# Peptides against a protein of PDB entry 8BZL, part 331

Target 1, 228 residues: chain A of PDB entry 8BZL
Amino acid sequence: SYDRAITVFSPDGHLFQVEYAQEAVKKGSTAVGVRGRDIVVLGVEKKSVAKLQDERTVRKICALDDNVCMAFAGLTADARIVINRARVECQSHRLTVEDPVTVEYITRYIASLKQRYTQSNGRRPFGISALIVGFDFDGTPRLYQTDPSGTYHAWKANAIGRGAKSVREFLEKNYTDEAIETDDLTIKLVIKALLEVVQSGGKNIELAVMRRDQSLKILNPEEIEKYV
Target 2, 242 residues: chain B of PDB entry 8BZL
Amino acid sequence: SRRYDSRTTIFSPEGRLYQVEYAMEAIGHAGTCLGILANDGVLLAAERRNIHKLLDEVFFSEKIYKLNEDMACSVAGITSDANVLTNELRLIAQRYLLQYQEPIPCEQLVTALCDIKQAYTQFGGKRPFGVSLLYIGWDKHYGFQLYQSDPSGNYGGWKATCIGNNSAAAVSMLKQDYKEGEMTLKSALALAIKVLNKTMDVSKLSAEKVEIATLTRENGKTVIRVLKQKEVEQLIKKHEEE

## One batch from the design tools (peptide; made by RFdiffusion4, then SolubleMPNN)

Design b1_p29_3_s2 (from b1_p29_3, 17 letters changed)
Fold by OpenDDE base, seed 1:
Structure b1_p29_3_s2 (fold): chain B 228 residues (1-228), chain C 242 residues (1-242), chain A 29 residues (1-29)
Amino acid sequence: as target 1 above (228 residues)
Amino acid sequence: as target 2 above (242 residues)
Amino acid sequence: DDSWVSLRGDLSEEERAAFRERVDALLYE
């Protein structure tokens, strides 16, 4: 029964549903993550919020815990499911281990969840990639990326979504120790990277900043414009 | 292409969920539903299509459903799917009330249903629900609220929005006429009539073809009221005189 | 090959494009 076999190998060894889920990610707006020395920054392309839409309900950057946040590209509803499960796991970890999760731990959890949906009969892959940033308990900044297959890696900087290729090319050229020497320079790097694909200046960018021993801060448009 | 269109809950080679898209297209042919948020209340206005003279039960509302004391919704799409989802909303709200001894926050109720919708797009052997919903409500956290959800399980908060037939045109009109910060319930009602008059595929707007519900706060209590036919007639008449 | 386009031959190309845009806005972020 084909109804049970959503994700199967093709004769040539491809998992087409996973590949197609990756195509779904490319339909999403661009997200960028950069790890600085004592800061992690997420930037996302703001979709033109419909004039009558409540901006509160349109968030591409979300907190998973006090020390971890995530940006995603792809299917919004799929992302919500992943976020909710990750949040539950973060709280569970605090209860059982008495410490917050490491960024790697929660990334691995999310990756494992995604992988299971590629191997479970009657389930399609999640149509999302995610950038997960935060601080470990020891104060180390971390950036991870995961894709629909459930793979994950640590990065200094990366991008996902529609403009990811162009943004990655920019980051490969411009990510240097000098470019992340200060928090402000790191923020500026993210903004510059996003401006490679975002036509309208600072008004179409959402930026989240997490500094060492500080809570997640979403920058307002005025704050973003200072870096443009 | 045909191979993917017939299967539920699978990605196309282009990364699309065709069954969700088809469900959304089907909803586009359903009766129009409007939601408008005002400073002093929120309203739903829905097209009533099934006016059969032989219907024994005078349903006060065909498309607007009370969910609990603080929330109501309107539906565009497949009636049977709508009945299932509205029943589920009521059950979720009741379970929450029993568990926490307080009403469920509006967004939490919306999200709970949206998670169900999403599941029907991801688990094999299921088709998406052919239903979009508008939600109106009040809670102590955010006050008056308006939400929209679609077959994908996505949702958003709105000041004003439309689902169903001619929804794009309606939304365009709402964008033009909605005055942020200055919207009273009275003005919202007038706007609803104006938009419905232009977007409904009827020669003349009549009170029998329109259902309107308002949600307000009176003496610290939420009041959900379906407007009487005479009240709707008066609104239509006022619009025609302008 | 937009298979859904073939099923809705009654819609103009403009209407189909508008629909796609709305769907993309609602489904993908």
Scores: peptide ipSAE 0.307, ipTM 0.766, DockQ to the pose 0.376; fails the geometry check
Fold by OpenDDE base, seed 3:
Structure b1_p29_3_s2 (fold): chain B 228 residues (1-228), chain C 242 residues (1-242), chain A 29 residues (1-29)
Amino acid sequence: as target 1 above (228 residues)
Amino acid sequence: as target 2 above (242 residues)
Amino acid sequence: DDSWVSLRGDLSEEERAAFRERVDALLYE
């Protein structure tokens, strides 16, 4: 009988499937997001790709629209579904409202999608957390985080995945107005934060940068090494 | 039979809806929210548990939501469920406004959401919302109002009430100290601080851990205001001096 | 005692009874 609710309350008031989805996120590689003054930066831990794997196929950072990008931690297959839905919504919004989405709008959309999967029969929660960054039409940089429950908040900086605790502790200590005074300093902050959990330095880090009125730029390893 | 625990919309042999009861249990562990009705206004006071330095300060209130110009609510329970329900409240209110060219009456908005909540307890394939809400509002029919709703879709009007952690103790305190017909907004604020100080699982009440919103009428308009941290500090200080 | 309250092994009997009363009053009264 397919009518069994997958996500139900326990007697003690827990949604175990959501909690277990959070555990799935913790098994994912670390992602970090930082909002600067005129820049948003995403960094992710690179998993050792097998020599024969096309590195192009494993993207933990993706564009949702020209003004919004997302990094995720957790189940890659689940992430693909969320990303595709978000991209469609971004395009739909541009067609119907004639303006690009705000970062909050698309985050709320993703959050609502995730929440529905925690309350629908025959569906399990998404096993992903996401950092969503971008610029609103007024040029304001934004960073949001969402988890498997569908909860979302705005952040100055945050981290998700297996090393998130350590990275967040680092960011709490080191995120200052001075530390984000320039674009370069903001990028350095992200790198330093990731280096708390990533072994072997800059070679195992992927960075994406979005500046005001610019598209998402993924930094190459050589560019990253300039900041280390 | 334990088999009914995992089925969202089936009565037990005893006539119980276990999923609703379990949702209520979840709310019991959530941060405390208070509502107090006064003669000259209504207030919500909520415990703020998530104080992170890296949070963007743009959101001054995590647990208090403005619904329209005449109503606000606070939530105890699952945040994601709360976000969905508060969005629905806003949509319902907006649709009503567009259709009738006047604000939705407070009780009608509450009832509309409660019908949705109830549906999630009755129709297969859905779990109850793990959320209780307090609603404050003003309308021309009943003036200042305070409502409470739970996961079952039940609601009621209140002079003062509490949801979330230690709600029973809070309600007991409110019953003792609430003076019917003599409650000013100022006295209500003081009462809220008094109750929160005793019911929150903190050694010392601090302004950073409390969100307060007031709803008043000024010059024939509803004013919803979230108190600044400094204002909350003053209220706490005043309480400590008494 | 097939009551849902019996599933809360972390509560005392008194706490269970009180919780049951609150829930019953809210849902069924």
Scores: peptide ipSAE 0.056, ipTM 0.513, DockQ to the pose 0.064; fails the geometry check
Fold by OpenDDE base, seed 2:
Structure b1_p29_3_s2 (fold): chain B 228 residues (1-228), chain C 242 residues (1-242), chain A 29 residues (1-29)
Amino acid sequence: as target 1 above (228 residues)
Amino acid sequence: as target 2 above (242 residues)
Amino acid sequence: DDSWVSLRGDLSEEERAAFRERVDALLYE
């Protein structure tokens, strides 16, 4: 019998596979996103790259388009599928609508994809949460978060992964208008937030910034140390 | 709990995919495969376990497969699964060549297979492939490359790595002895023999039990060569003299 | 307590822990 029904309701109304997929996300390294005034920042806990591993192939932050980037927590292989689908959609949108996607649009697309995998027979949920940041065409910075269920919300700041609770608590206390008054302060806020869970300082942090009308910039370790 | 062990690949309450983890465990019992990236080439070295007196004297590759003119792979795990995946790799590479009139980039071939592997972990009625692969290749974008993929559909690029039996010990040795930026193919071959000698629980390493392939560039062309038994014997002898 | 790694009778507890860590590193990011 093809146990086609992977995700089903429990008697008490729970979708256990979705909840368990959320537990898979908690096994992932921590990612944080912060929306500033004119900047969006993604920070991730660097997994100790094995000494002999090519760093090029270990990317937790990726561009979806020129105006949108994404960080994830959870199953790496699952994330690759979502990223590829999102990239294709971004390009398709440019061709059909002749404009880049809004951050909300691509987030909704990803969320819809995830939701379908919670309802389709013979498919398990994606074991990933994502932080999606970018700029709309009007120059408005955006931050969205998606989870395995396919829900999505806009945020000022958020975190996902194993250290997300601690990072979120930090952000709730420290995210103020003053703390994001400048680009540098916004970056500093992200670094401080990550340092709540990351050991050994700035060397274990990957940081990406996107400013209005600029492409994604990955900061090198030396640049990160300037903010520590 | 047995409930999550017997069904199609689903999440455990702890967020684990046990079927994928079990597949990885199974691979740990397979013969050792090594990959080492050098400045002037890349190599695969694999343990040969199926030795029979009736085997043809002609050198055969049990675990190393040529994929196209620019890529080869080695496999650790279930043989039948490996055959399916290696065939798929060849088909993907061929289709790309026909469509674009140029060889498929190395990483793109790896990712294409990894997407298939991932699908077998997400869709019902399927089990994960019980196979890990090492890929060696050359392309105009990144030059010589070494990749590893696992049953989950995850992959990574490496300077040196190992899959199969005693892979952890092998990786530890590689970390100790691999000299970044100074690795020649010659030194890589010597390192491969050293690591295999230690990781293969054999009293004496023999050329009969080792397969080695090198990928180099000559006159603007990729050359994939499986070392002859005599060549492997010489490498082993040299190691024993040191 | 995932006991699946305990099925490897040839590994020490330390080796099992290390194996689990490697698996986690490969599966989750």
Scores: peptide ipSAE 0.296, ipTM 0.766, DockQ to the pose 0.359; fails the geometry check

Design b1_p29_3_s2 (from b1_p29_3, 17 letters changed)
Fold by OpenDDE base, seed 5:
Structure b1_p29_3_s2 (fold): chain B 228 residues (1-228), chain C 242 residues (1-242), chain A 29 residues (1-29)
Amino acid sequence: as target 1 above (228 residues)
Amino acid sequence: as target 2 above (242 residues)
Amino acid sequence: DDSWVSLRGDLSEEERAAFRERVDALLYE
């Protein structure tokens, strides 16, 4: 039955549903991740929150654990499924291994989950890419990116979503050791990168920072404006 | 292009889920439902299209469903799909209550259903639910709340929103007239009537065509009340006098 | 009060399993 073979190879060897899921990601709001020396920073483009919408329910950056957070681009409902699965795995790992997950471990878990949805009968790929940042137990900052295919790689800096190309181009030019020398400079780099695609300045940016041995902090608009 | 219009929810080349979009379009043609959050309560107002003059003057709510003692929802879309989802909401709420001996937080109930909706967009052989919901509720965490969910499994909290027919126009009107921080339930009711009068595809708004439910707190208890027809008539009359 | 993402991160594996079972029942009935 046609219902069982959603993701199949084309005659030319393409997985069209995976490719099309990547197109869904490109329609999502832009997210940026940067790894500093002792900091990881996530920035996302705020969609113009409808005047009557509760901002509390619009979150593109979430914690997976105390030491790991994630931003995504693409289908919000799909992201929720992935986030929930990842959170359980983080807790399970703490219980079984008695240590927090490494950023790589949880990224690999998420990637494996995504990959399975590209091979499982009757399932479409997840329409999300994710930037996963955090600290390993040894204090090393990490940034990983995953896509709908279930691939993952470690990055110094990366972007996903509709403005990702422009942001990546900016980061390729401006990511230097000097640019990430301090926490403040790293934050500034993320803001500058987002401003390549966001017109209305700091009011349309959500920024989250995780420092070594500190919890995820979401910056308020006033704090963001200090860097603009 | 027709291949992506097929029964199975798959991505188009542009990354669109056409079956979800079509479900949303179908909802756009359904009866109007609106929700308004006030300082002292929250309300749902829905268009009643099937005026079954049931012999017993008990106007059963066609579109507003009580979920538990602290939550209610209204539905725009396919009635059969709505019945399935409202039943699931009740079951989820009941299971939570049994497990934790406290009512399920409003957002958790909404999220649980949204995960089900999402699943119907990702698993083969199933179509998306042709239903959007507005949820009203109270919990100890956030007080009075209003949520909206769509066929994709997305949801959001709102101060005021609308689903169904002419929802975009209704939302625009709500944005213009909603006074943040100053909205009383009384003013919210008046606003609901105003918006429905302009957005419903009817020549004249009548109490028979409108269902309104309010959720308030009285003596530390949630009270969900469906307004009587006479009360709705009074609201309409008051609006006409202004 | 950084009200973090209202995602049900508090769901236990058992709750997830139960959820999956319910979804599966809904999907494969």
Scores: peptide ipSAE 0.032, ipTM 0.587, DockQ to the pose 0.019; fails the geometry check

Design b1_p29_3_s3 (from b1_p29_3, 15 letters changed)
Fold by OpenDDE base, seed 3:
Structure b1_p29_3_s3 (fold): chain B 228 residues (1-228), chain C 242 residues (1-242), chain A 29 residues (1-29)
Amino acid sequence: as target 1 above (228 residues)
Amino acid sequence: as target 2 above (242 residues)
Amino acid sequence: DDSYVSLRGHLSEEERAAFEERIDSLLYE
């Protein structure tokens, strides 16, 4: 049946549907993640929230658990599916293991989910990349990225979405031990990185911060302006 | 390439889902549906295109569906798809009520359907639903709510929005005239008529061509009311006098 | 020959671009 979504290898060994899913990610707005010393920061380009849209329902940054947050780029509906499954897994882990997930664990779970959708007949890949940040129970800050392929890696800093290349180039130049010496400097680094691709300054940036032993904090516009 | 146009669940080289895009385009040809959130209620206004003269004068709402005691929806798109989705919404709401002995929160109902829609974009052998929905509701968590969902399975909450024919123009008008925090149901009704009058491809707006439902709270109960034709006529008349 | 006329095949480049822009705003975040 010609209508079955099949991710197959090309003669050259490429999985075109996975590559094309990566192109879908590039259509998403930019997201940035930075790991500081005792802080993890997610920054996203605010989608021009239509003036009449409820801000509550426009979330590019979401909590997966008390100790883990995720930003995504790509297909919004696909992201919701991944987020929901990840949340369920986080809760399940707490019940079965009696500890919160490590950031690596939940990243691996998400990555495995994505990978299965690249190999299963009748399913297309997820059209999303994700930045997953948080703290392990030992207090170690972590940042991971997942792609539509189901690959994942740990990062000091990374970006996804349409402006990711420019943001990564900025981070490669400016991510130093000095630049992340304090929480405030780390936040400032994320903002500066986003400003490489975001027009009109801090008004179009959403910033989420997680500090050690603290829950996710989404900064209000006034708080963001202090770092600009 | 025709190959990407016909397959339901494959990405194009540019990362597009053509069938989802075409489903969304199909909605653009449907009658206009508006939703407006007010401080004291929420409303749906829908264009009624098929005025069949043989329909009994008791105009049952063609485009506005009661989902449960606390929620209603309006549909733009393929009627058959709409019927399937509205039935599914009712089933989801009923199952939740039976399981938890309380009505399903508005957003949870919307999300549940959106997960179904999304699945039809990701699993082979299925096509996207050619339907967008506006949801109005009340729950104890967020009070009055307005949501929109599309064929992709994406959804959002809105103060005011529009789907169907000339939706972009309608949304633009809503953005101009919607006053946040000051919107009464009365003013919302007037705004709905104003927008429909400008966006509907009709020479004259008539009550026969418009369905309006309001959702309010009275004595701690949700009241979903479809406006009578006479009430709609009065709203239109008032607009014409302004 | 499945007579399904591709929407994109009938659109001008400008119309196609406008359509894709609208869709992109709705589908991708």
Scores: peptide ipSAE 0.402, ipTM 0.799, DockQ to the pose 0.414; fails the geometry check
Fold by OpenDDE base, seed 2:
Structure b1_p29_3_s3 (fold): chain B 228 residues (1-228), chain C 242 residues (1-242), chain A 29 residues (1-29)
Amino acid sequence: as target 1 above (228 residues)
Amino acid sequence: as target 2 above (242 residues)
Amino acid sequence: DDSYVSLRGHLSEEERAAFEERIDSLLYE
């Protein structure tokens, strides 16, 4: 019997496979997103790259389009599928609508994809959460978070992965208008938040910044150390 | 609990995919495969376990498969699964060539297969492929390349790596002896023999038990060569003299 | 056919933990 029903309701109304997929997310390294006034920042706990591994192939932050980037936590292979589909949708939107996607649009697309995998026979949920950041065409910075269930919300700041709880608690206390008054302060806030869970300081942090009308910039370690 | 162990595409309460983990564990019992990237080429070295005297076709490459003119791979794990995946790799590469009139980039071929592997971890009624692969190749974008993929559909680029039996020990040895920026194909071959000699559970390393393929560029063309037994013997002899 | 016998049944808790740690490093980001 092909047990086609992977994700079913428990007697008490829980979707256990979705909850367990959220546990898979917690096995991922920490990612944090912060929306500033004119900047969006993604920070991730840098996974220890094996000495002989090509760093090019280890990316937790990726561009979905020129105006949108994403960080994820959870199953790497699952993330690749989501990223590829999102990229295709971004390009398709440009071709059909002749405008870039809004951050909300692409987030909703990803969320819908995830939701379908919670309801489709013979499919398990994606074992990933994502932080999606970018700028809309009007120059408004956006931060969204998606989870394995396909839910999504807009955030001022959020975190996902192993250390997300601690980072979120830090952000709840320290995210103020003063703390994001400048681009540099916003970057510092992300670094400080990550340092709650990351050991050995700035060497184990990867940061990506996107400013209005600018492409995604990955900061090098020397640039990060300037903010520590 | 048995419930999560038996189902192919179900998360455990801890967020684990046990069938993927078990597939990866099964690969640990397969013959050792090494890959080493050099400045002037890339190589695969694989253990031959099934030397049956009655095998009619001395398959010069039991574990190393040519995928196209610019890529080859080695496999560790279930042979039947490996055959399916290697065939799929060839088909993907050929379809790309026909569509775009140029060879498929190395990483793109790897990712295409990895998407298939991932699907077998997410869609019901399927089990993960019990196979890890090492890929060697050349393309105009990144030059010589070495990749590893596992049953999860995850992959990575490597300067040197190992899959199969005693892979952890082999990787440790590679980390110690691999000289970044100074690795020639000649030195890589010597390193491969050194590591295999220590990681293979054999009393004496013999050319009969080792397959080696090199990928180089000559006159603007990729050359994939499986070393002859005599060449492997010479490498082993040289190692024993050192 | 419950033929998917846990391959881990023969591993000690320590060996299992070490394996899981390695797997976690490979599968999750």
Scores: peptide ipSAE 0.313, ipTM 0.721, DockQ to the pose 0.534
Fold by OpenDDE base, seed 1:
Structure b1_p29_3_s3 (fold): chain B 228 residues (1-228), chain C 242 residues (1-242), chain A 29 residues (1-29)
Amino acid sequence: as target 1 above (228 residues)
Amino acid sequence: as target 2 above (242 residues)
Amino acid sequence: DDSYVSLRGHLSEEERAAFEERIDSLLYE
């Protein structure tokens, strides 16, 4: 039954459904993550919210726990499933281990979930990539990326979505120790990176900032404009 | 031979889920449903297409379903799929009430169904539901609410929106005429009639072809009311006089 | 060859493009 063989190897060794899921990610708006010295920053291209749409229900950045947040690119409904499972795992970890998850732990959990959906008969891959940022209990800032295949790596800076290539090229050139010397400079770096692909300036950018020993802060448009 | 995208729950080479897209296209041919959020209430207005004289049961509402004491929905798409989903909504709401001894929050009910819809786009051997829904409700967290969901399992909150036939045109009209912060239920009803009159594929709007439900709060209780035909007639008449 | 051909043969190219734009806005973020 062809309905069971969703993700299979081609004769030449390709997992086409995984590759096609990666194409789905490229249909998403751009997200950027940068790890600073004592700060992690997520920036996303704001989707044009329809005039009559409630902005509360349109979120590209979400908290997984008090110490971890995630931005995604790709299928919105798929992202919701991943986010919910990750949140449950974060809470479960707190109950069983009596400590919050490390950023690596929750990333690995998400990656494993994605990988299972590439190998499970009768399931398609998740059509999302994610940038996962936060602080470990020891105060170390972390940035991870995961893709539809279930691969994950730690990064200093990275981008996902439609404009990711251009943003990554910018970050490769401009990510220096000097550029992340302060929290403000780190935020500015993210904004500058996003402006490579976002046309309407600060009004179309959403920024989430997590500082050491502080809760996640979503910057308002006025705060963002101060860095532009 | 190039394979046609007849398979369910698979990505195209371009990263598209064609069966989800086709389901959404099919919904575009369904009867029009409108939702409008007001300061003092929320309403659903739906096109009634199946007016068969031989129907034995006079359904007060064909397309608008009460889900619980605080929520209702309207559907656009495949009727059989709609019946399954509306039943599931009721079950979810009941289970929540039994478990927590309080009504399910509006968004949680919407999300629960959307997770089911999403699953039907990801698990093999299933096709997407050919249904979009509008949800109206009240809860203590956010007050009056309007949501829309589609076959993908995506949803959003709205001040006003439309699904089904000519939905794009309806949404455009709503964007033009909806006054944020100034919308009363009375004005919302008038707006609903105005939009339906322009978007329904009928020569003349009649009360027999329109179902309207309002959700309000009276004495600390939610009241869901389907408008009587005479009330709808009066709304139509008022619109024609303007 | 996992090349899939769209079954949207009944739509004009313009109609298809408009539809896909709407769908993209609804499905992808």
Scores: peptide ipSAE 0.406, ipTM 0.819, DockQ to the pose 0.365; fails the geometry check

Design b1_p29_3_s3 (from b1_p29_3, 15 letters changed)
Fold by OpenDDE base, seed 5:
Structure b1_p29_3_s3 (fold): chain B 228 residues (1-228), chain C 242 residues (1-242), chain A 29 residues (1-29)
Amino acid sequence: as target 1 above (228 residues)
Amino acid sequence: as target 2 above (242 residues)
Amino acid sequence: DDSYVSLRGHLSEEERAAFEERIDSLLYE
C-alpha cells in the first residue's frame, strides 16, 4: 500500500520528500541566529500581522527551556509539534538528570525526532528548519541548526527561511571577532543581516536575546530602533 | 505531476501540501462563518445553507456547537468532518475537567485539536480534515477570546475574522469597520449583520439563513446564547433602516 | 505544476495566484 512508503529513495539516491520539505522551509520567513561571546541572538522577519490578528498567538521564536530557545522556518503546525516534544524532553531531563539540557542535547533530540519521520512508514518529514540557541550549564553560548532531514550542526551564525541565502552571504562576509566583540555589536550584526532581506527596517524585525544566566528577552520595537 | 495532488498528503517539489491546500479551498466554498470579539462578549455568526422544510430535526444550530460551559465553535467545511472534530473537542474538554477539576483554557483546547489536525496532514493513510473552525470562549487567563484554525493544524487568535465563502472580502470589511477598543457586543452584532449581508451568496439576508451565538459573562458565569430568529430579524431590520 | 492547474481548472490564473498567496501566508512562518 502506498501509505507505507511515503519517504523512499529515488533511483538516483534522493529522498525527494526530504528535499521537498526543505523547499517548504524556504517558504517561511527569514530567521537568523548569531552566537556572540556571551550572548546568543535570534532575529526574525516579522510576519505582517493582520490588523485583526492577536499578536500573542503568532510566535516564530519560542523558549524550550530557561536556557534554550528556538526559531523556526516552514510549516507552523509542524513546528508546534516539535516544540512541544522538545519542551517535554527538557523537563524530563531536568527531572531525571537533575540538570538542564545542553543545547547540543536538545538539538540532537529534535534532530533524531525529525530523522525518524524520514524513515517511519506512513509519515512525511517535518517541513521545518530550526535555529536553536542557548547556554550550556557551564555558560558556553551555543547555536545549532536543524533541517527536515534530521541533520544538525553547530554554527557561529546561520539563517533559515526564504532569505537565508542572502543573509548567510552577508554573515560570511561580516562575521568577525570584532563584529561580535560586545553584546550590542552582536545584536547590530543580526539586525544588519536581516536588513538584507527586510525592507521596512526595524518595524519588521523581531529580536530575541539570551545572555548568560539570563532568561530570553524579546526586544520591543523601541529597543530595536536603537540599533538601527 | 499529478502524483502530488492525488496521493496522500506529501510534499510537492515546491514544498507545498496540495491536499491541505485543496481542503482549504473546499472550505472556501462552504457557508460563511464569522467571529467578532467585543469588550463585553464574543459572537459567532454563520450562514445556514440547509434550510429544508422537510428536515425532521429542527437543529437549533447547524453550524454552531457548544463545546463546554465556556466555549463554542462554528464550522465551515465538511459536515461529517466537523462532527468528528466537535466530538473530539468535547472529549478533550471533559477529560481536562476531570483531571484538573477546572475548565480547560481556551487556547489549550484549540491547540489540542490543532495537533490532531496536524497529525492528519503528516501521517499516511490520512487525509486533512476539510474543516476550518472559529472558536469563541472565556477563561480566567485571557477573558473573551476568538480563535481560528484550518486543516493544516495552524491556528491564531483574532479580534474579528471570517471563514468559508467570501471570507477574504468579509475580512476586508471587518478590517475597515472594526474599531479596536470600542467594540461592544451590540456593535459587533450590527457589524456581523452588515458583513453577512454583503458577503453571503444570497439576494437578501433573512433571519432564517443566519445563525448567531453570543458568549457573555453574567454574575461570574459564562452564558452562551443562540439568538432567536426574531432577534436576528430585528438586527437585520435595524441594518436595513440605516 | 500541471496537475495543480488541472484540479483547480475552475479558477482563473489570477484567482489561483491569489489563493496560493493566502495559503502561503496561512501555512508558513
Scores: peptide ipSAE 0.307, ipTM 0.716, DockQ to the pose 0.379; fails the geometry check

